# Peptides against a protein of PDB entry 6DSZ, part 361

Target 1, 361 residues: chain A of PDB entry 6DSZ
Amino acid sequence: NYVVTAQKPTAVNGCVTGHFTSAEDLNLLIAKNTRLEIYVVTAEGLRPVKEVGMYGKIAVMELFRPKGESKDLLFILTAKYNACILEYKQSGESIDIITRAHGNVQDRIGRPSETGIIGIIDPECRMIGLRLYDGLFKVIPLDRDNKELKAFNIRLEELHVIDVKFLYGCQAPTICFVYQDPQGRHVKTYEVSLREKEFNKGPWKQENVEAEASMVIAVPEPFGGAIIIGQESITYHNGDKYLAIAPPIIKQSTIVCHNRVDPNGSRYLLGDMEGRLFMLLLEKEEQMDGTVTLKDLRVELLGETSIAECLTYLDNGVVFVGSRLGDSQLVKLNVDSNEQGSYVVAMETFTNLGPIVDMCV

## One batch from the design tools (peptide; made by RFdiffusion4, then SolubleMPNN)

Design b2_p30_8_s3 (from b2_p30_8, 16 letters changed)
Fold by OpenDDE base, seed 3:
Structure b2_p30_8_s3 (fold): chain B 361 residues (1-361), chain A 30 residues (1-30)
Amino acid sequence: as target 1 above (361 residues)
Amino acid sequence: AAAEIRAAFSAKVNEEEYLKKLEEALKKEE
């Protein structure tokens, strides 16, 4: 009896941190192809709690907390367009992952976007947005009583969306996206009308951004707005203020992932294709009227890690580096640099054995 | 390594103060 120890997938394609198991627990959730791993962050390190097999490769994994929920819910979209909202329930020693809602959001028509699946959640949990196909933005209204995830499409004039996020602090759900047209790359915003199932004009736009602008980061209040990351520049725009930096250090390698450290969006981690880890700092200026505005952006090199597919700040200066190409790591950010000038120390390394095709039979 | 991990996770430092110290350190090396 050859116990084919089915090698579990080790390549990480997504990670998120939040309060999924309870309101008090800090969790690390890791997507490894079709597998979801759930950890609790403890004083002793990462404690595994549950593994969940998904019906397909996890393409989107986002935590969100609807109004009146005590803990985060998990949205998952698979590469086969199966969407679900998961809830963790524990009763004594019994642990259940409950599907609160599910649905297939595949369209019969549409060109799958070359940049892959993008899934985003409105910060106020009004809707989920999906960029699955060129020229379409799919909306899943979030309703607590609906076990069936129903979606509708809004036509998007911009056929080549690079990245999209929901903005914070908007009266209506508002998306900010980078798109490419024959004239270059641009940033635009749209309000999403759930009632009318259409886009309305958003609060701002920025034409002719950097040609290699690739990522949008929605910035929480009090700053609001978005950060646009390119190859050569990082820009901020919130409709009232524009700020751009072009730190030479980011030109050396393409930034490929980011993670917000602070709830207020004052600090972000950035990872590039060389495994360099940066901190993006938003310097605040308090105005005489009590408003907080962005004074400056700064990028600081922390050190080197595995090439991150995803990053997530846990707590106490600990960062999980999810890697697809290399070993995933738990790293510590130290206040003192080492002999090499690095502020990053690897605490734990998780060996990546390569892409294991989990043949879910 | 295990001791270092435990130390890293067990030291419930004021996260904001810790990150500020890091930020200050990063600013001084410039």
Scores: peptide ipSAE 0.506, ipTM 0.896, DockQ to the pose 0.863
Fold by OpenDDE base, seed 4:
Structure b2_p30_8_s3 (fold): chain B 361 residues (1-361), chain A 30 residues (1-30)
Amino acid sequence: as target 1 above (361 residues)
Amino acid sequence: AAAEIRAAFSAKVNEEEYLKKLEEALKKEE
């Protein structure tokens, strides 16, 4: 009996920060293939709390807080289309991860999207959206009392969706997505009607964006709208205001991940394929009526890290750099640059031993 | 490394003030 001690996966394919263990605790959650690692951020560093094995590769991992919940819940979707909502429950020293709801969201008919699984949650926690198959948008209504995740599909006319997010501050759940057609890449919005199970016309669209537009960032209030990240440009649109920047520095390598630093969406971390870490800054303009509008966008180079698959800001300028291709890192953002002009210092490195090739022997 | 980590996490700073200082530093290099 060769107990092949299955080496624990080390490649990070997702990370998220929130308040999962309690309302007061700051947590780092790390997805490593089929494993979920839960940490508490403490004055002494990251304290491991629990590891959870999932029945499949984690494809989506998002924290969300429905109305009336004291702490965040965790949505997980696996590559086998098993969806669950998890809750952390502690009773004394006993720690349980409770499945609040679960379901399989696989369709028998549909072409799996080549760009992979996208899972998003409405900021007001009305629904979960899933892009699993070309030409379909799956909706999971969020209901507190429902232990079974029921989903329905809405047909998307746009067959090649590149990225999609829910927008903030919308009366109805509204998605913003980049899609490709024979004419190029475009941005479109749809309102999602839960009642009618259909799309309604969204508040805005932008045709003919950059050909390599690859990511959508939903911007919280007060700014609202979305940021579109391309190879050469970063654009903002909220229906009323459009801004575009084309900083030469981003042309050197493709931006592949992002993370919001501020709750108000004033700052974002961006990571590229060369391991460069950037800060995207949204400069505010306060109007006479007290409204806040976006004045400008700016990208600043912070420094270099491992090639990020995912980024998450913790606290005190500490960032977790989740890497699939390299070693994951805890890095510190310093207010003063070092001798090389870098604002990033690696504090801890987590060795990536490479993908566990499931050799089904 | 452990000491640096502890120092980083123990120094509870006002996040906004800290990030603002960083932003200001980034603006000066341009």
Scores: peptide ipSAE 0.481, ipTM 0.886, DockQ to the pose 0.880
Fold by OpenDDE base, seed 1:
Structure b2_p30_8_s3 (fold): chain B 361 residues (1-361), chain A 30 residues (1-30)
Amino acid sequence: as target 1 above (361 residues)
Amino acid sequence: AAAEIRAAFSAKVNEEEYLKKLEEALKKEE
């Protein structure tokens, strides 16, 4: 009996930070194909807590905290369209991952989007949104009492959605998305009516954004709105304020991932295809009425890491760099640059042995 | 490496103050 110890996947395809194990614990969750790894961030480093096998490749992994929950729940969507909401439960030394809700969200009709699966959660936890198929936006209403994840589709007139997020601070759930048509790329917003199961006109739109606009970042209050990242430019829009920058440094390589550092959305990490790590800074202006507005955007080079598939800020200037193509890393952001002008120091490297060929035997 | 990791995670620096210092350092190099 050759127990072929199936090599554990090492390539990282997603990571998220939050409070999953408890309200007080800071966790790092790492998706490696079908495997979920759960760590606690401690004074001694990352402590492994649990590994979870999923019934498919993890395509979406998001933490969220519904109103009245003491800790975060985990939404997972697999590449086979199996959705679940997971809860961490510990009773003494016994650790259980509980499925709060599950469902299959596959449609029989629809063209799978060429840009892959996008899953997003409303910041107020009213719904989950899924872009699975061209011309459709799937909505999963979040209800505490519902163990079955039921979804419905809303038709999108925009067939080629590039990226989509829920906005913060909206009375109704509101999506912001980049889409492509024959005239170029554009940004649009829609309100999502759960009652009517339709889109209403959103608060703003921006036609003719940069041709290579690829990412939407929803910005928390007090700023609100969204950041649109392209190849050559970074733009901010919230309906009232528009600001664009075109720092030459970002033209050298495509930005491929981002992570919010601050809860207020004043700082973001950006990673490009060359493994460069940037800080995006939102400079605030305090108005006489006490309102905070965006004054400026700035991008600063921190240093170089492995090519990030995903980034997540932990604490104390520590960042996890999840890599699919290279070794994942824990890096430290230093306040002083080294002799090479880098603010980044690798603390730990996790060897990537490459893609596990799932030999479907 | 282990000592550096411990130092990085154990130094409960005021995160905002730390990030602000980093931000100010980045401003000076430009």
Scores: peptide ipSAE 0.502, ipTM 0.891, DockQ to the pose 0.887
Fold by OpenDDE base, seed 2:
Structure b2_p30_8_s3 (fold): chain B 361 residues (1-361), chain A 30 residues (1-30)
Amino acid sequence: as target 1 above (361 residues)
Amino acid sequence: AAAEIRAAFSAKVNEEEYLKKLEEALKKEE
């Protein structure tokens, strides 16, 4: 019996940064298929804390902090529609990942969406939203005392949702999404009523966006609103202000991932299919009344990395580049460019051994 | 590599100041 020691998965399909182990610790969480790796960011680098086997491929992994929690909780959804909320507990040397809540959110009827599973959390932690099936938006109300994750569906008139996020600063949970119809791609917003289990009209819409608009970024206050990323353009809209840029440099390769660098949403990392790393900059203008408005958008090339499946800014200009197709990297953003004009230096490379071929024994 | 990693993580730089310097550098290359 050759115990083929099952090679641990190396391809990264998700990463998040937050305060999962404690309120003070900065963590990097990495999803590698069915495996969750938890690191603490330390002065010495990434310290491994725990590895967790999941009962399925991780499709969604998001940190969130409900009101009154001292540290972040972790929402995971698997490709088999198993949802859980996880908490890190340490008692001396004993480390436990506990399940605060769980549930299966699979529907018996529905067409799985071609763009895959999307999971989002309301910034005020009122609900989790899931786009699993065409024409349905699934809502999981967040209740602290409920160990069973229950969900309900709201019908979407828009059958082909490309991406969706919850907006910041909304009285009611509000989604912003890119959808496609026969006329092209559009952006729309809906308020989500937990009480009535329906959509209400959102604050704004933008018809006829770029044909290849693929990503929505919810922008925190004070800006609010959303960024829409396409193949040729990046646009901002908050209901009152619209701004668009079409930097030629982004036309060369499709932007495939993003990560917010700062809490106020002034800076974002963007990664494309060629492994180019960009900084998206939101330039602010302070009005006479003290309101902050968006003055301009800029995209700057930082350098080249492995092709990112996911990006997460850690601290001190350190970025984790999670790669599915190549080696994952820890990279440093330098304030000075190298001889090649790059602001990116690889500090550590994590070898990707490729897909685990299920050797049917 | 280990020394570089330690240097990168141990440098408790004011993150905002660091990112501003980066942003300023990026603006000059245009």
Scores: peptide ipSAE 0.518, ipTM 0.898, DockQ to the pose 0.881

Design b2_p30_8_s4 (from b2_p30_8, 15 letters changed)
Fold by OpenDDE base, seed 3:
Structure b2_p30_8_s4 (fold): chain B 361 residues (1-361), chain A 30 residues (1-30)
Amino acid sequence: as target 1 above (361 residues)
Amino acid sequence: KAEEIRKAFSAKVDEKEYLEKLVKALKEEE
């Protein structure tokens, strides 16, 4: 009897960093198909804390901190549309992952979007937004007392949404999204009314962006607005300011993932389909009135890694490169380049044994 | 370019000892 020890999934399909186990702990959370791995970043390395089996492939994994919470909560959505909000609770040596809220957000009607499931959380934790189906935006209001994740749909006129984020610094929850129509790709914003369960006109739009615009990055205050990543260009817009760059270096391969390095959104990591790691830099200009405006955007090549499915900055220049196609890595960002001109050094490599089809028998 | 990249990391503490410990600890758990 060969007990084929079902190998644990090794392909990473999501990763996030935050304070999930405590307010003080820095955590790395890794999604590997149906499995969630929770690590604490310590002076002695990545300490495994808990593994959690999910009832389906993790499609969305986002940390968020509602008002009055001391630590981050975890939102998970599975590919089967099971949504939950998880809390880490430790009582002495006992570690529990508590489901604060759950629900199934599947609709009986709707075309599943070709670009897959998108889940986003309002920075002010007013709602979760889900793009699951074409022409629908699902809203889950965040209420502290709500153990059942109730959702409603708002109709989107834009049927082909490429990416969507909530913006920062908006009085009402405001989404920014790239969509495609017969005229090309565009960026639009909508305010989300919880009361009326409808969209209101957002603060700005940008028609006719780059044809291959694929990602939206919501930029925190003081800059606000969004970065739109294309194949050939990176653009910034906040309603008042527009800035675009077209660095030739990004044309070589499609940027597929990003991660914010600084809380203020001054630096981002970008990963492309060739495993190139870039830093996107937002150069600030301080105005005489004390306002901070975006002066310029820059992209710098740091080096090469495994092809990232997801990136997350940990601390001290350490980045976790979550790879689906290759080995995941811990890499160090150095201030000085090596002999090859790389600012990236692989510290640790986690062998990817390929897609383990967990046949849940 | 190198100077611009250096400025990008200037706010980060390069804890060489931490990194050495991190790598060592990860290798000892395998």
Scores: peptide ipSAE 0.035, ipTM 0.553, DockQ to the pose 0.049; fails the geometry check
Fold by OpenDDE base, seed 1:
Structure b2_p30_8_s4 (fold): chain B 361 residues (1-361), chain A 30 residues (1-30)
Amino acid sequence: as target 1 above (361 residues)
Amino acid sequence: KAEEIRKAFSAKVDEKEYLEKLVKALKEEE
């Protein structure tokens, strides 16, 4: 009897950083197909804390902190539309991952979107939004006492949503999304009414963005608004300010992932399909009234890594590069470039053995 | 490798200052 030790999945399909184990601990959470790995970031590196088997491939993994919570909660959605909210509890040496809430959010009717599952959380933790099917936006209201994740659908007129995020600093939960119609790609905003279960007109829109606009980044206050990333251009819009750049360096390869470095959204990491790591910089202009506006956008090449599926800044210039196609890495951002002009040094590499083909023997 | 990792994680550098230095370096090379 060959005990085929089921090889653990090694391909990373998601990563997030936050305070999941405690308010003080910095955690790295890694999704590897059906497995969730939880690490604590320590002075000695990544310390493994817990590995959790999920009932299905992790499609969405997001940390969020509702009002009154001392630490982050984890939202997970599987590819089979099982949703859960997880809490870390430690009692002495006993570590438990508690399901606070769960539900199945699958609809019987709907075309699964070609761009896959998108899950987003309102920055004020009022709701979770899900783009699962074309022409539908699913809302899960966040209620503290509800163990059952109940969802409702709002009809989207825009059938082909490319990416969607919740905006920051909005009185009502507001989504910003890139969509495609016969005229091209556009950006639109909607307010989400929980009461009426409908969309209201959002604060702004931008018609006829770049044809290959693929990602929305919601920018925190004081800037607010969103960054739209295309193949050739990066644009910022907040309703009042519009700024676009077209750095030649990004035309060489498609940007596929991003991560916010600063809480105020002044710096982002960008990864492309060639494994190039960039820093996106938001330059501030302080107005005489004390308002902060965007002066300029800049993209700088940091160096080369494994092809990132996901990026997360940890601490102290350390970045986790989660790779699906290659080896995942811990990299250090250095203030001085090496002899090759790279600001990136690989500290640790995690071998990717490829997709576990469930050989049904 | 282990020592480099320790050095990377143990350097309680003012993260903000560190990143500002990096950004400055990136701007000066262009």
Scores: peptide ipSAE 0.357, ipTM 0.852, DockQ to the pose 0.872
Fold by OpenDDE base, seed 4:
Structure b2_p30_8_s4 (fold): chain B 361 residues (1-361), chain A 30 residues (1-30)
Amino acid sequence: as target 1 above (361 residues)
Amino acid sequence: KAEEIRKAFSAKVDEKEYLEKLVKALKEEE
């Protein structure tokens, strides 16, 4: 009887930072296929708290804090379309991961999108949005008392959505998305009506963006709006202001992931397919009325890491680099460059043993 | 490594100041 001890998955397919275990704790949550690893960021480093087995591959993992919650809740969607909202509870030494709500969001009809599952949460926690199928946007209303995640679909006229986010600072939940049609790639916004279960016209659109525009970053207030990342350009739009940069350095490799460093959205980490780590900087201009507008965008090379599938800023200039293709890393951002001009130092490396091929034994 | 990690996490740096210093350094190399 060879008890093949199933090797734990090591490839990271998602990571998030927030306050999941308590309001005071800073957590790193790592998705490794069907496993969720929960760490506390401490003065001594990452302390493992809990590992959770999921019923399927984690496709979406997002922390969110509904109004009147003291700590973050965790939304998980699996590749089998099982959705849950998880809460961490600790009583002394007893640790429980509680399912606050669950549901299956699979549709019997629809073409699964080739670009995979996208899951997003409204910054005001009014809803979860899911792009699972071409031409459909699924909405899960967030209600505190509902143990059953109920969803409905809204038809998207845009069949080929590349990326989608909820915008910040919108009276109604508003999505911003990059889509492709025969004329190229475009950015559009829609307001989501929970009441009418339909899209309303959003505040802005931008036709004919860069052909390789691949990512949307929703920018918090005070800037608002979105950043669109392409192969050659990074653009900002908020309905009133448009700004574009085309830094030559980003043309060398495709940016594949991002993470917001600070709550106000002034700084982002960007990772590319070569493992280069960048800082995207939003330079502010304060208007006489106290409004803050975007003055400029800058991209600065920090250094090189493993090829990031996901990035998350922790604290004290420490970044977790979640890698699917290579070893995941804890890296330190230094204020002083090394002799090679790098601001990045690898502190810890987590060996990736590759995908667990489900050997059907 | 463990000591370096501990030092990195224990530094209790004003995160804002630290990041501002980093950003300043990045801007000065141009």
Scores: peptide ipSAE 0.337, ipTM 0.838, DockQ to the pose 0.874
Fold by OpenDDE base, seed 2:
Structure b2_p30_8_s4 (fold): chain B 361 residues (1-361), chain A 30 residues (1-30)
Amino acid sequence: as target 1 above (361 residues)
Amino acid sequence: KAEEIRKAFSAKVDEKEYLEKLVKALKEEE
């Protein structure tokens, strides 16, 4: 009788940063298969607060703050299509994770998308969007009093969506997505009508983007719009302004994750399949009328880390590198490069013991 | 160092030419 001490999962499949425990606390939340780990970011490092077992593999994990909430709520979707909204409550020494709302969003009919589950939240917290199945966009309206997450589907004519985000600064919830058809990859926008449960024409589209365009980044105001990341190029579009760069350094390995550093969207971290960490910079141009426009895009190599599944900027130049294939890391971004030209220093490494193969004995 | 600088400069020239070609291709499809 080998008592296989059930090793806790160590491979990271998602991470988010926000204010989940309180309005003042900065938290790191880490998804490790069915486990959610909650940390407080302190001057001394990561302080563990709570570990939560989930009823399935975490597929989506997003923090959001509805109007009138003092702290962030957590949306989780599992690989079995169980959705929940979680709240952290502390009463003295008692720590509870409360389910504010839950539901199953599985459809009886639909082809699961090959690119997996995508979950996004409108920046104004009007809705959650889910791409679960080809040709469908699922919407969960966000209502404070609704304990049951109800969803509806909107037909999406574009069957092969690569990535999708909600845009910032839109009067109506607006999605921007990369899709593939026989002619190539394209970018399109749709407004989402909650009333009519349909798509309206979005503000812009861009046909024939790079063939390997794989990620959409929604850019906050004042820039607005989106960044499209490919294998060879990075493009920006907001309906009025288009910019593209093709830095040779990004051709060496596919960018697989990103995270916004600045609240205004002036800097992003990018991670590739070789564990290279980049900074994407949005250079501002101030117009005479006081409008801020995008002048240029720049990519800089910061250094090397573990191969990131997810990245999150914490504070003070500290980045959490969540790795599925390697050890997760806390890294420090320095202003000055070392002798090797790296701006990255590993502060802490979290050993990945590999996937726990549940040997169903 | 000089070769790395040359590679970086050649990469920038190649980048610019590639971008110009890409942007041109994108504009010709509009």
Scores: peptide ipSAE 0.005, ipTM 0.325, DockQ to the pose 0.022

